# Peptides against a protein of PDB entry 9GMZ, part 3

Target 1, 343 residues: chain A of PDB entry 9GMZ
Amino acid sequence: TGFPLELLTRPATERLAYFENYTVAHPRLKEVYEILMRTIAEPAGASFIFVYGASGVGKTTLRLRVEQKLTELALPKLESDRARVPVVGIEAIAPESRYFNWKEYYTRALITLEEPLIDHKFDYGVRGISRDNFGKINVESKVVAPALRRALENALIHRHPDVFFVDEAQHFGKVASGYKLQDQLDCLKSLANMTGILHCLLGTYELLTFRNLSGQLSRRSVDIHFRRYCADSPEDVQAFKSVLLTFQQHLPLAETPNLVDHWEYFYERTLGCIGTLKDWLKRVLSDALDREATTITLKDLQKRALSVAQCQKMFKEIQEGERQLSETEADVQNLRSALGLGA

## One batch from the design tools (peptide; made by RFdiffusion4, then SolubleMPNN)

Design b1_p8_2_s1 (from b1_p8_2, 5 letters changed)
Fold by OpenDDE base, seed 1:
Structure b1_p8_2_s1 (fold): chain B 343 residues (1-343), chain A 8 residues (1-8)
Amino acid sequence: as target 1 above (343 residues)
Amino acid sequence: MLETSLRK
């Protein structure tokens, strides 16, 4: 089963949109999806979920699929509870200074939570927060961060999402080291506790540094490692080849490219990260469609590939993250052994 | 580098 053949007669924009919207249900994505969905359904007193993995592993795809599923599951309840929002998701912004911009964070969260499709007007109890004629939230520049926080707390309580997603959450850690980072962790913890809303932070392995700084967050958090595919694992190689096979079947081109035969080159330039692979193929597909090409070539791939230097840098960051996790797992085993618990 | 076509 491949792409709908009718797409070959459709505009390039529709052909590209098809591929952009297509998701390969690969083993690691399925595994993490099931763990995340189960954890959201049964948080067991957790206030936080940490999803960490390599840049380009597919965390955004995971989030979007979970958001879609939570929305689908909530539809019957939304008919009776028009105030409810099933899920809210934002992206954390890299701070321009040594300080995280909480005002911007709260503003974005409020804007995302209060999408126009919600019929119920909510009074935030804060001057300078209004809705336009389309129901879009407007926040005046004079509104201070503590007031925005109260507005967000009230909105989260009233809308009662199953989870609050924060993508690129490693940006919370890109602040001045020490006391200020603890204050930010305490701020997030307080927001989750005050609202009773489960927070899911998705990020790179830099998120581990943030997670490890708070022993209190560790007690109320669930960790999910979104692993890349590793070339030293025959099972992972087979899964990666299967992803390539699926993508080649879903590229809306007249002639199906043989991506699988080039699996080593794809692996070299993606490090086993399916998001990186998809983004690469999107760029190549866009170029092919612009040229009205019937297929893609190795030359087309090479034009849009990450450089070896980029891959080497990304690989070092991955290796450091994987090392930190491996050490943590070993530390747990050592702790268990030291406690007289079997390994 | 041989322009290897990804064509089947």
Scores: peptide ipSAE 0.000, ipTM 0.374, DockQ to the pose 0.031
Fold by OpenDDE base, seed 3:
Structure b1_p8_2_s1 (fold): chain B 343 residues (1-343), chain A 8 residues (1-8)
Amino acid sequence: as target 1 above (343 residues)
Amino acid sequence: MLETSLRK
């Protein structure tokens, strides 16, 4: 299956939007999706899910697909329970300062919870939070962070989402000291405990620092590693080539480019990260559409590729994360062996 | 829709 051929007669904006909205179901995405969905359905007393992996591996895509599925599954119940929100997802913003802005976080979370066209007016119990007749939430500047937290707690309890997603959650860790990071985790833990809502933090391997700092969170968290494709694995190489094949079929161009023949170059410049690959192809497609080109060339790809220096930096970050996980796995195996438990 | 090129 390829793109709808009728797109070739449509405006460049529609052609680009098609590709932007298209998602390749690749093995790692499916695996992590299934694990995440199962964990959300049966958290078994977990308060947190950590989804970590390389930048550009596709964590945001995973989140969006899970959000979509949870919404679809909830639709029959939403007719009877108009207060319920099936899922809430926010992106953590990198703080401009050394301190995470909790006021902004709570405000954004609250706005996101109330964005659905829910006719149910909720009283937040906090002065300076209002909802207009159009459903837009306004938070007055005078509202302090503790009050916003209470409002969010009440909203989460009332809306009762199956999960609260925080994307780019490594930004909680951008604090000058490990102690401050622990404080941030304790705040999140407290929010999860007070609301009874499962939290899923998605981020880079920097999230592993959260795991290491909180021995208490480890007992109430599920870890999900969203791995990249590795060139030393024949199966991973085949999966990566299959993704390229799928993308080339879904580029709304008159002539199908042969991306698969360039798989090594694509791998070199994406490190096996499908999100990075998609973003690269989006840029190249946009350029091609602007020129009314019939296809994309290697030169077009090269123009929009990440630099070797960028890839080297990203690869070092990936290797450090993968190393840290491998060491942890080895430690677990050693402990199990020492206990007389099978590996 | 999630499509995979690998038809098993």
Scores: peptide ipSAE 0.007, ipTM 0.457, DockQ to the pose 0.176
Fold by OpenDDE base, seed 5:
Structure b1_p8_2_s1 (fold): chain B 343 residues (1-343), chain A 8 residues (1-8)
Amino acid sequence: as target 1 above (343 residues)
Amino acid sequence: MLETSLRK
């Protein structure tokens, strides 16, 4: 089924919001979703989950869908345990300075965990952390990072989420020397251990560098590779075409555009990343709605496409990440062979 | 084959 036809009589803002809120449940998203949900339910002593993949593959969409599902599953228990938060998710921010701002991270985590609508309040035991008249957490500038960490540890223990999500987690690894990166890993590991809360870090292939620096995390982490669709795989090409078909049916326009016939052009400018595809179509839809157009054309697509230079840069980053993973897989096979374990 | 949709 396509979009609700009633949208054609609605304001442009509502039509755009429909498409923005629409998610295609494509095969790679379903696969990673199932693995992630199973791992959260049965972590088997894991303290971390790493979800890595290309920029624009759909990691944020995955997070939001898992957060929604965990919230739905927790609803019956939340009536009896009013202190519990089923899931917490934040986005790590790229530091303006050479150093990751832990004070800002802890503040954001506390604000997200202690949403204004939560009825059960507790004392953080930290002077300068309060709620305003609207129930919003206020952190005074005088509060230092170690105090915020203790407050977050106490809050995580008290609220006991099934998982703590950190999106764009590659920002933990940016700009740090190898020594400082290890300290950051140890800090995260300590937070997970002290709270007993499973942490899920979502990010680009830059997370592999972060993951590989801690041999100790390897024993207590689950790795999930969120792959793009590859043009050399007939199954992946069919899945990508199916996504295009679904999107063309869910663009709230009077005339259904033919996206599938242009699948090679869409692949060229998205590299098989569905998030990149959706963002491109959102921009094109917004332009079409502003013009009160009945459909979108190839020219409309071309105006909002990523440049060839942007795609080439993104592709190099993807190839490097995929290469590192392939080498790891080969190393496992080589190790098995060397141990006399059959392939 | 039409993929199932998830709405926010």
Scores: peptide ipSAE 0.008, ipTM 0.457, DockQ to the pose 0.696
Fold by OpenDDE base, seed 2:
Structure b1_p8_2_s1 (fold): chain B 343 residues (1-343), chain A 8 residues (1-8)
Amino acid sequence: as target 1 above (343 residues)
Amino acid sequence: MLETSLRK
């Protein structure tokens, strides 16, 4: 089943929005989605979930789909509990300075948690936090980070989301010293413990450094590896081709482009990352719609492709992350062998 | 073929 043919008569903005909102339910996304949903439903004493994988693998898409599903599942309960928020999701921002801005983090978290649609007034117990006439949270510049933390703790306890998502969570790790990274993790751990709210950190393979640094977090964390598709696996190649086939059917163009015949080029410029692929196709679709083109050509693809240099850089980062995971698996095997557990 | 669209 392709896109609704009625879209061909609709404005370019609607056609682009259709594709933007379309998600291919590819095998890796489904697998990670199922694991994540199960873990959120039954955390079994976990305080953290780590979702790590390549940049552009689709972590944000995963988050948004889980947020949507959790919201849908909570709707019947939200009618009776007007204070409850089913899920909260933020994106961690890369600090402009060498230091993570906790004040900004807490402010963003509070603003996101207290969306204007929440009719229930909550007293944060902190002066300088108010709601405007539209119900939007306003945080005065004088409010300090410890006060914002307390406000967030109280808000999280009161709203009791099933999970707190932090996307691009590797930005917590951009601290010049290992000690500061530990302090950041301890801060997050404390927030999770004080609120009883499950935290899900999504990010690049840099999140593995968080796992390795905190043996205490490892006992209370679930790890989810969101893998890319690998060209050395026939099954992965077939899955990737199937994704291309699905995307070509869901591009709202008069003539269906043949993306599958160019699968190697798509793989070369996405490294098997479906998010990167979708973003690329979105850019190309936007260009095609602007020109009122009937289809997408190879030249259109080439115009919006990542450069070889960008792909090489991304591939090195992926290889390093995959290597670290393989070393961890080897370490587990070595540990098992040392424990007298057969490999 | 996992043609299943997760539509928003």
Scores: peptide ipSAE 0.006, ipTM 0.432, DockQ to the pose 0.670

Design b1_p8_2_s2 (from b1_p8_2, 3 letters changed)
Fold by OpenDDE base, seed 3:
Order: structure tokens, then sequence, then C-alpha cells
Structure b1_p8_2_s2 (fold): chain B 343 residues (1-343), chain A 8 residues (1-8)
């Protein structure tokens, strides 16, 4: 099993696009995908799903695969209900200022929710929100954040997506004070409650700060930990090597590179994060295609690797997140034991 | 398509 050999005769852009769109179905991705799909189908009164894990673990890939699947499942219903959007996904942007820009967030959400391909036009009831001749949403600068929020609430109710995804959701937390973080969470909770739309926040371990701020979130949220592969687990090492084998088979090059023999180097520079690995290989593939190279060498890999200093920084951030989760799990077990509940 | 090659 490998890439279609016909790709070797295709333009570099198509070869790169193939690899970019290719997804390795590694064990952790499958597990989290199944949990997430089940939770979206049966939220059981949850208003939020938190998906947290290391930067580059593959959360965006997870989101895109879930969005694709939800869209496919909705197709028969979309023929009868032209107003419905099956899923909406946005990326939260790091604020340039000390304050999260809610006006920008609501605008981006509206633009994404109201893509031009939707035949059913919705009146937002807000002056200064319009569609251009191409059906694209235009928001005038004079429209204030509270009006945009109402427009988004109405749009979400009308379009009724099965889930609203917010990727890089840790950026909601980049406000200078813990109090502002609570206010951000309360705004999101209010949006979910007012619309009845399930929200899924994907982000780094910085999302754990959100979990700790509100004991009320725990009653209406589902937590999903997207773990990296750990080198101290033989099963995780085997899974990581299997991912490398799969990637080497799906690099559209004339000669299959031996990535598996370098698994320790790949692990050192990715920390067991498959998204980081894929992004690295994508950069290296792009360079190889630009040179019309037949294969990828260790030197090509080294040229595009994260520095040791970058990896050390990322590893410290991961260890802190994993530590916080382990402490929480221990506390739960201690509580259960103290209650006479089996661990 | 989600493909996984298992190391044999």
Amino acid sequence: as target 1 above (343 residues)
Amino acid sequence: MLETSLLE
C-alpha cells in the first residue's frame, strides 16, 4: 500500500497536495475521533467538548476529519433542508492586543457559517450585515460586537450545526488576567446555551486553565485528551514507527525513503506528535519536489527539523500539561477511594 | 481515507 504511482508523472503541486491531504489513521487519532463522533451524536446535555493535547499532536487533522464526516452524514438531509449547515469550524486567532477581539471572532464565525454556497439567504436583522453579489457576508465597521453576537446566535439557531468547532481555543486565554479568562468562558457558555449548539474547543494544554476556572463547566463539558506517543511505552513506540512506515509509503517520490530506520531522530524532533511529524515531512517533500529529487535524505530532514532548543521548549510545555492531568487523575482516584467507590 | 500500515 502506498501513493498512486501516477503521481510521479504529475506536477509538484499535485504531489504535495496528495501528501497534505493524506491522513495516517494512527491509534490515538482513531480513539479520539471515535470518542468525539460519539459525543457529537449523543452529547447527553453537554454544551462543550474540550479536546486538549500537545501542540502538533494532530487536533486540526482531527477537526477536519470530523467536519468531513459530519458533512457526508448530513448530505441526505441538506437536500431537504437548504438552511442547515452540518458543521462549522473556525480557528481562534491570537489577539494582537491584550484583549480578545470578540468583534473579529463573531465576524469570522458569521462569514464561515454563511459561506456563499448556501442558497438560503438569512436576514440577520442587523443593519450593516449584508451579502455581496457573490453571496459573501460583509460586516460594516460600524457594527458593534453585541449586534454581531445576536446575528451569530440567530444564524447558529437557523443553520443548526451539529457542532461548532473552535481550533486553537487556548487563544481565548491569552488575556492578561484570570478574571478576563472567566469572562471569555462565560461569553462562550452563554453563546452555547442561547443557541443550543454544542461547542467543541480544540487547543493545547493551556485549555486546562479553562477547566480549572469553572466547576460548572465540568457538569456540561466532555473532556478528551489527545495524547502524544511516549517513548517509554513499547506500544507507543511501535505505533510511532508504524506512522513513519505509512508516511514513507505515501511520500510521492520515485525512491521510497527509509524513515523507520531514523525513528529515534524523528521522535527527538517531534516529541511523538504526529502533526509535527507531518508538517516536517511536508516541508521536506516540498524541498525535494522543488529540486526534482528522487528521494529524501537525512540531510534534507535535518535542514527542516525543529531545533533542539525548540524541541526542549515544547517538551517542557508538554510535561507541564501531562503533569497537571496526572495530578487531576490522581485526585479523582483518591476521591473515589475515599467515597468507597472502586478506582 | 484513513490508512494505517502496520509494521509486520
Scores: peptide ipSAE 0.024, ipTM 0.697, DockQ to the pose 0.207
Fold by OpenDDE base, seed 1:
Structure b1_p8_2_s2 (fold): chain B 343 residues (1-343), chain A 8 residues (1-8)
Amino acid sequence: as target 1 above (343 residues)
Amino acid sequence: MLETSLLE
């Protein structure tokens, strides 16, 4: 089924919003979604889930879909437990300094966790944390990071979310010293342990460096690799073409564009990353709607494509990440062989 | 809705 035909008579803003909110259930997204949902339901003593993959593979889409589903599943329980929040999700901010800003992290987490619409309010036990007239959390500038941590710990315990999501979690690793990176890992581990809340860190392959620094985190973590589609796999090519067909059907334009015939060009400029593809198509759709165009053309696509130089840079970053994972898999096999367990 | 149109 395509887009609702009634959209063709609707404002450009509504047509664009339809496509922005539309999600293709492509095989890799579905697979990772199912693994993530299962792991959240049955963490088996894990304190962390690491979801890593290429930039633009669709990690944010995955997070949002899981957040939506967890919220839907929690609705019957939320009627009886008015203090509960089913899920909390934040984006980690790249540090402006050589140090991660824990104060900002705790503040953002607390603000996100304590939505104004939650009926049950509680005292954080920290001076300088208040609610405005709309129930929004306000944190005074004088509140220090250790106090914000205590407030967040109390809030997480009280609200008891099924999972705490941190998107762009590779930003935890962007610190000048390995020693301070270990302290940050220990800080996150302590937060998860003190609250009993499962943490899911989503990020690029740079997250692997962070994950590998703590053998103790590795013992209490589940790894999920969100793979891109690879052009050397016939199955992946077919899946990628199917995604193009689906997007083609869901572009709210009077004439359905033929995206599938240009699959190689789409692959060249997305590297098999569906998030990158969707963002490209959003830009092209926005331009088409602004011109009141009936369809999109190859020229429209070319206007909004990533440059070859951008794609080459992104591809090198992907190859390094995929190599690092392949080496890790080989290391496991070598370890098993060395232990006499066989391959 | 998560829909995937499979290419036939």
Scores: peptide ipSAE 0.024, ipTM 0.720, DockQ to the pose 0.186
Fold by OpenDDE base, seed 2:
Structure b1_p8_2_s2 (fold): chain B 343 residues (1-343), chain A 8 residues (1-8)
Amino acid sequence: as target 1 above (343 residues)
Amino acid sequence: MLETSLLE
């Protein structure tokens, strides 16, 4: 199993696009995918799903694969219910200001929710929201955030997605001095409650701050930890090597590079994060294709690697997140033991 | 497509 050999005769752009679109179904991705799909199908009264993990672990890849699968599963129902959207996914933007821009969030959510192909014109009941001739939503600059919220609530109720995804959701935590992160969570909670739509927030370990702030959200949330591979686990090392082998086979080059023999170097510069690995290999592949190279060398890898200083910084952030999770798990276990609830 | 190669 490898890339289609016919790609070797194709333009560099097609060869690169093949690798960009290729996804390794590694064990941690499969595990989190199955948990997430099951939780979306059977929320059990949950209003939120939190998916947290290291930067570059593969959260965006997870989201896109779930969105694709939910869309595929909904196709038979969409033929009968043309108003329904099976899934909506947005990326939260880092605010330029110390304040999260709710107006921009609601605008992006509305634009994403309203696909041009939906024949059914929905009237948002808000002046300054219109559809163009191509069916795209246009929001006038004069429309205020509370009006956009009402429009989004109405749109979510009408379109009734199985889940609303927010990627990079740690950006909700970027609140100015004097605003509580709790107010942002209460806003999201209110939106989920008013619409009856399950929200899935994907982000870094900074999302753990959201978990700790609301005992009420914790009762209505499912937590999913998307773990990296750890070098102290033989099983994780084997899984990481298997991912390298898979990528090695799917690099559209004339000569298969030996990535597996360099697994320690790949681990050192990715911290066991498969998204970081893929992005690195993509950069190296692009350089190789530009040079019409037959293979990738260690020197090519070194040229595009993250610096040791970058890896050290990322590793400290990971260790802090993993520590917080371990403490929380221990606290839950201690609480259970103290309550006389067996382990 | 989701593919996984396992090292034997």
Scores: peptide ipSAE 0.017, ipTM 0.614, DockQ to the pose 0.206
Fold by OpenDDE base, seed 5:
Structure b1_p8_2_s2 (fold): chain B 343 residues (1-343), chain A 8 residues (1-8)
Amino acid sequence: as target 1 above (343 residues)
Amino acid sequence: MLETSLLE
């Protein structure tokens, strides 16, 4: 099964959009998806889910697929409860300043939660929060962060989502001091506790810093490691080659490129991260469509590849994250041994 | 071989 052949007669924009919207159901994505869906259905008193992994591993793709599935599953209930929103997903923004902008976070969360097309409108009880004639939320500049937080708490309670997603959540950790980081974690914990809404934070291995700073968060959190494919594992190499085979079948080009024969080069420039691979292929496809090319060549791939220096930097960040997790596993074994439970 | 399936 490949792309619909009718796409070859369609505009370049539609051909590119097909590939952008296409998702390979690779083994690691399926595994993490099933764990995440199960945890959302049965949180067992957890207030947080942490999903961490390399940049470009596919965390945003995971989030979007879970949001789609939760929305689909909620449709029958939404007929009876017109106030309910099944899921909310936002991306945390990197602060321009040394401090995370909570006012911006609360504003974006409110705007996303209170989508203009939602039939049941909610009064936030806060002056300076209104809806325009198009139903869009407007937040006046005079509204302060504590008032926006109260509005978000009330909105989350009223809308009662099954989960609140925050993508790029490592940006909460962009603070000048460890004290300020603890205050931010306590703020997030308080928001989850006050609303009774499960929070899922997706991000890089920098999220491990959040997990380690709060022994209280650790007791009420579920951890999900979204691993990359490793070249030292024959099973992971086979999975990575299968992903390349799937992508080559779903590139809407007249001639199917042979990506699998170049698997080592793809691995070298993606580090086994499928999101990085998809983004690379998207750039190359866009260039090919602009030239009305029948296929993509190795030269086309090389033109849009990450540099060796970029890959080396990314690999160091991955190795540091994987090391911290391996040390945690060793610490569990050491703790078990010290407790007399055996290795 | 990975089945070409969208995680829907």
Scores: peptide ipSAE 0.025, ipTM 0.636, DockQ to the pose 0.451

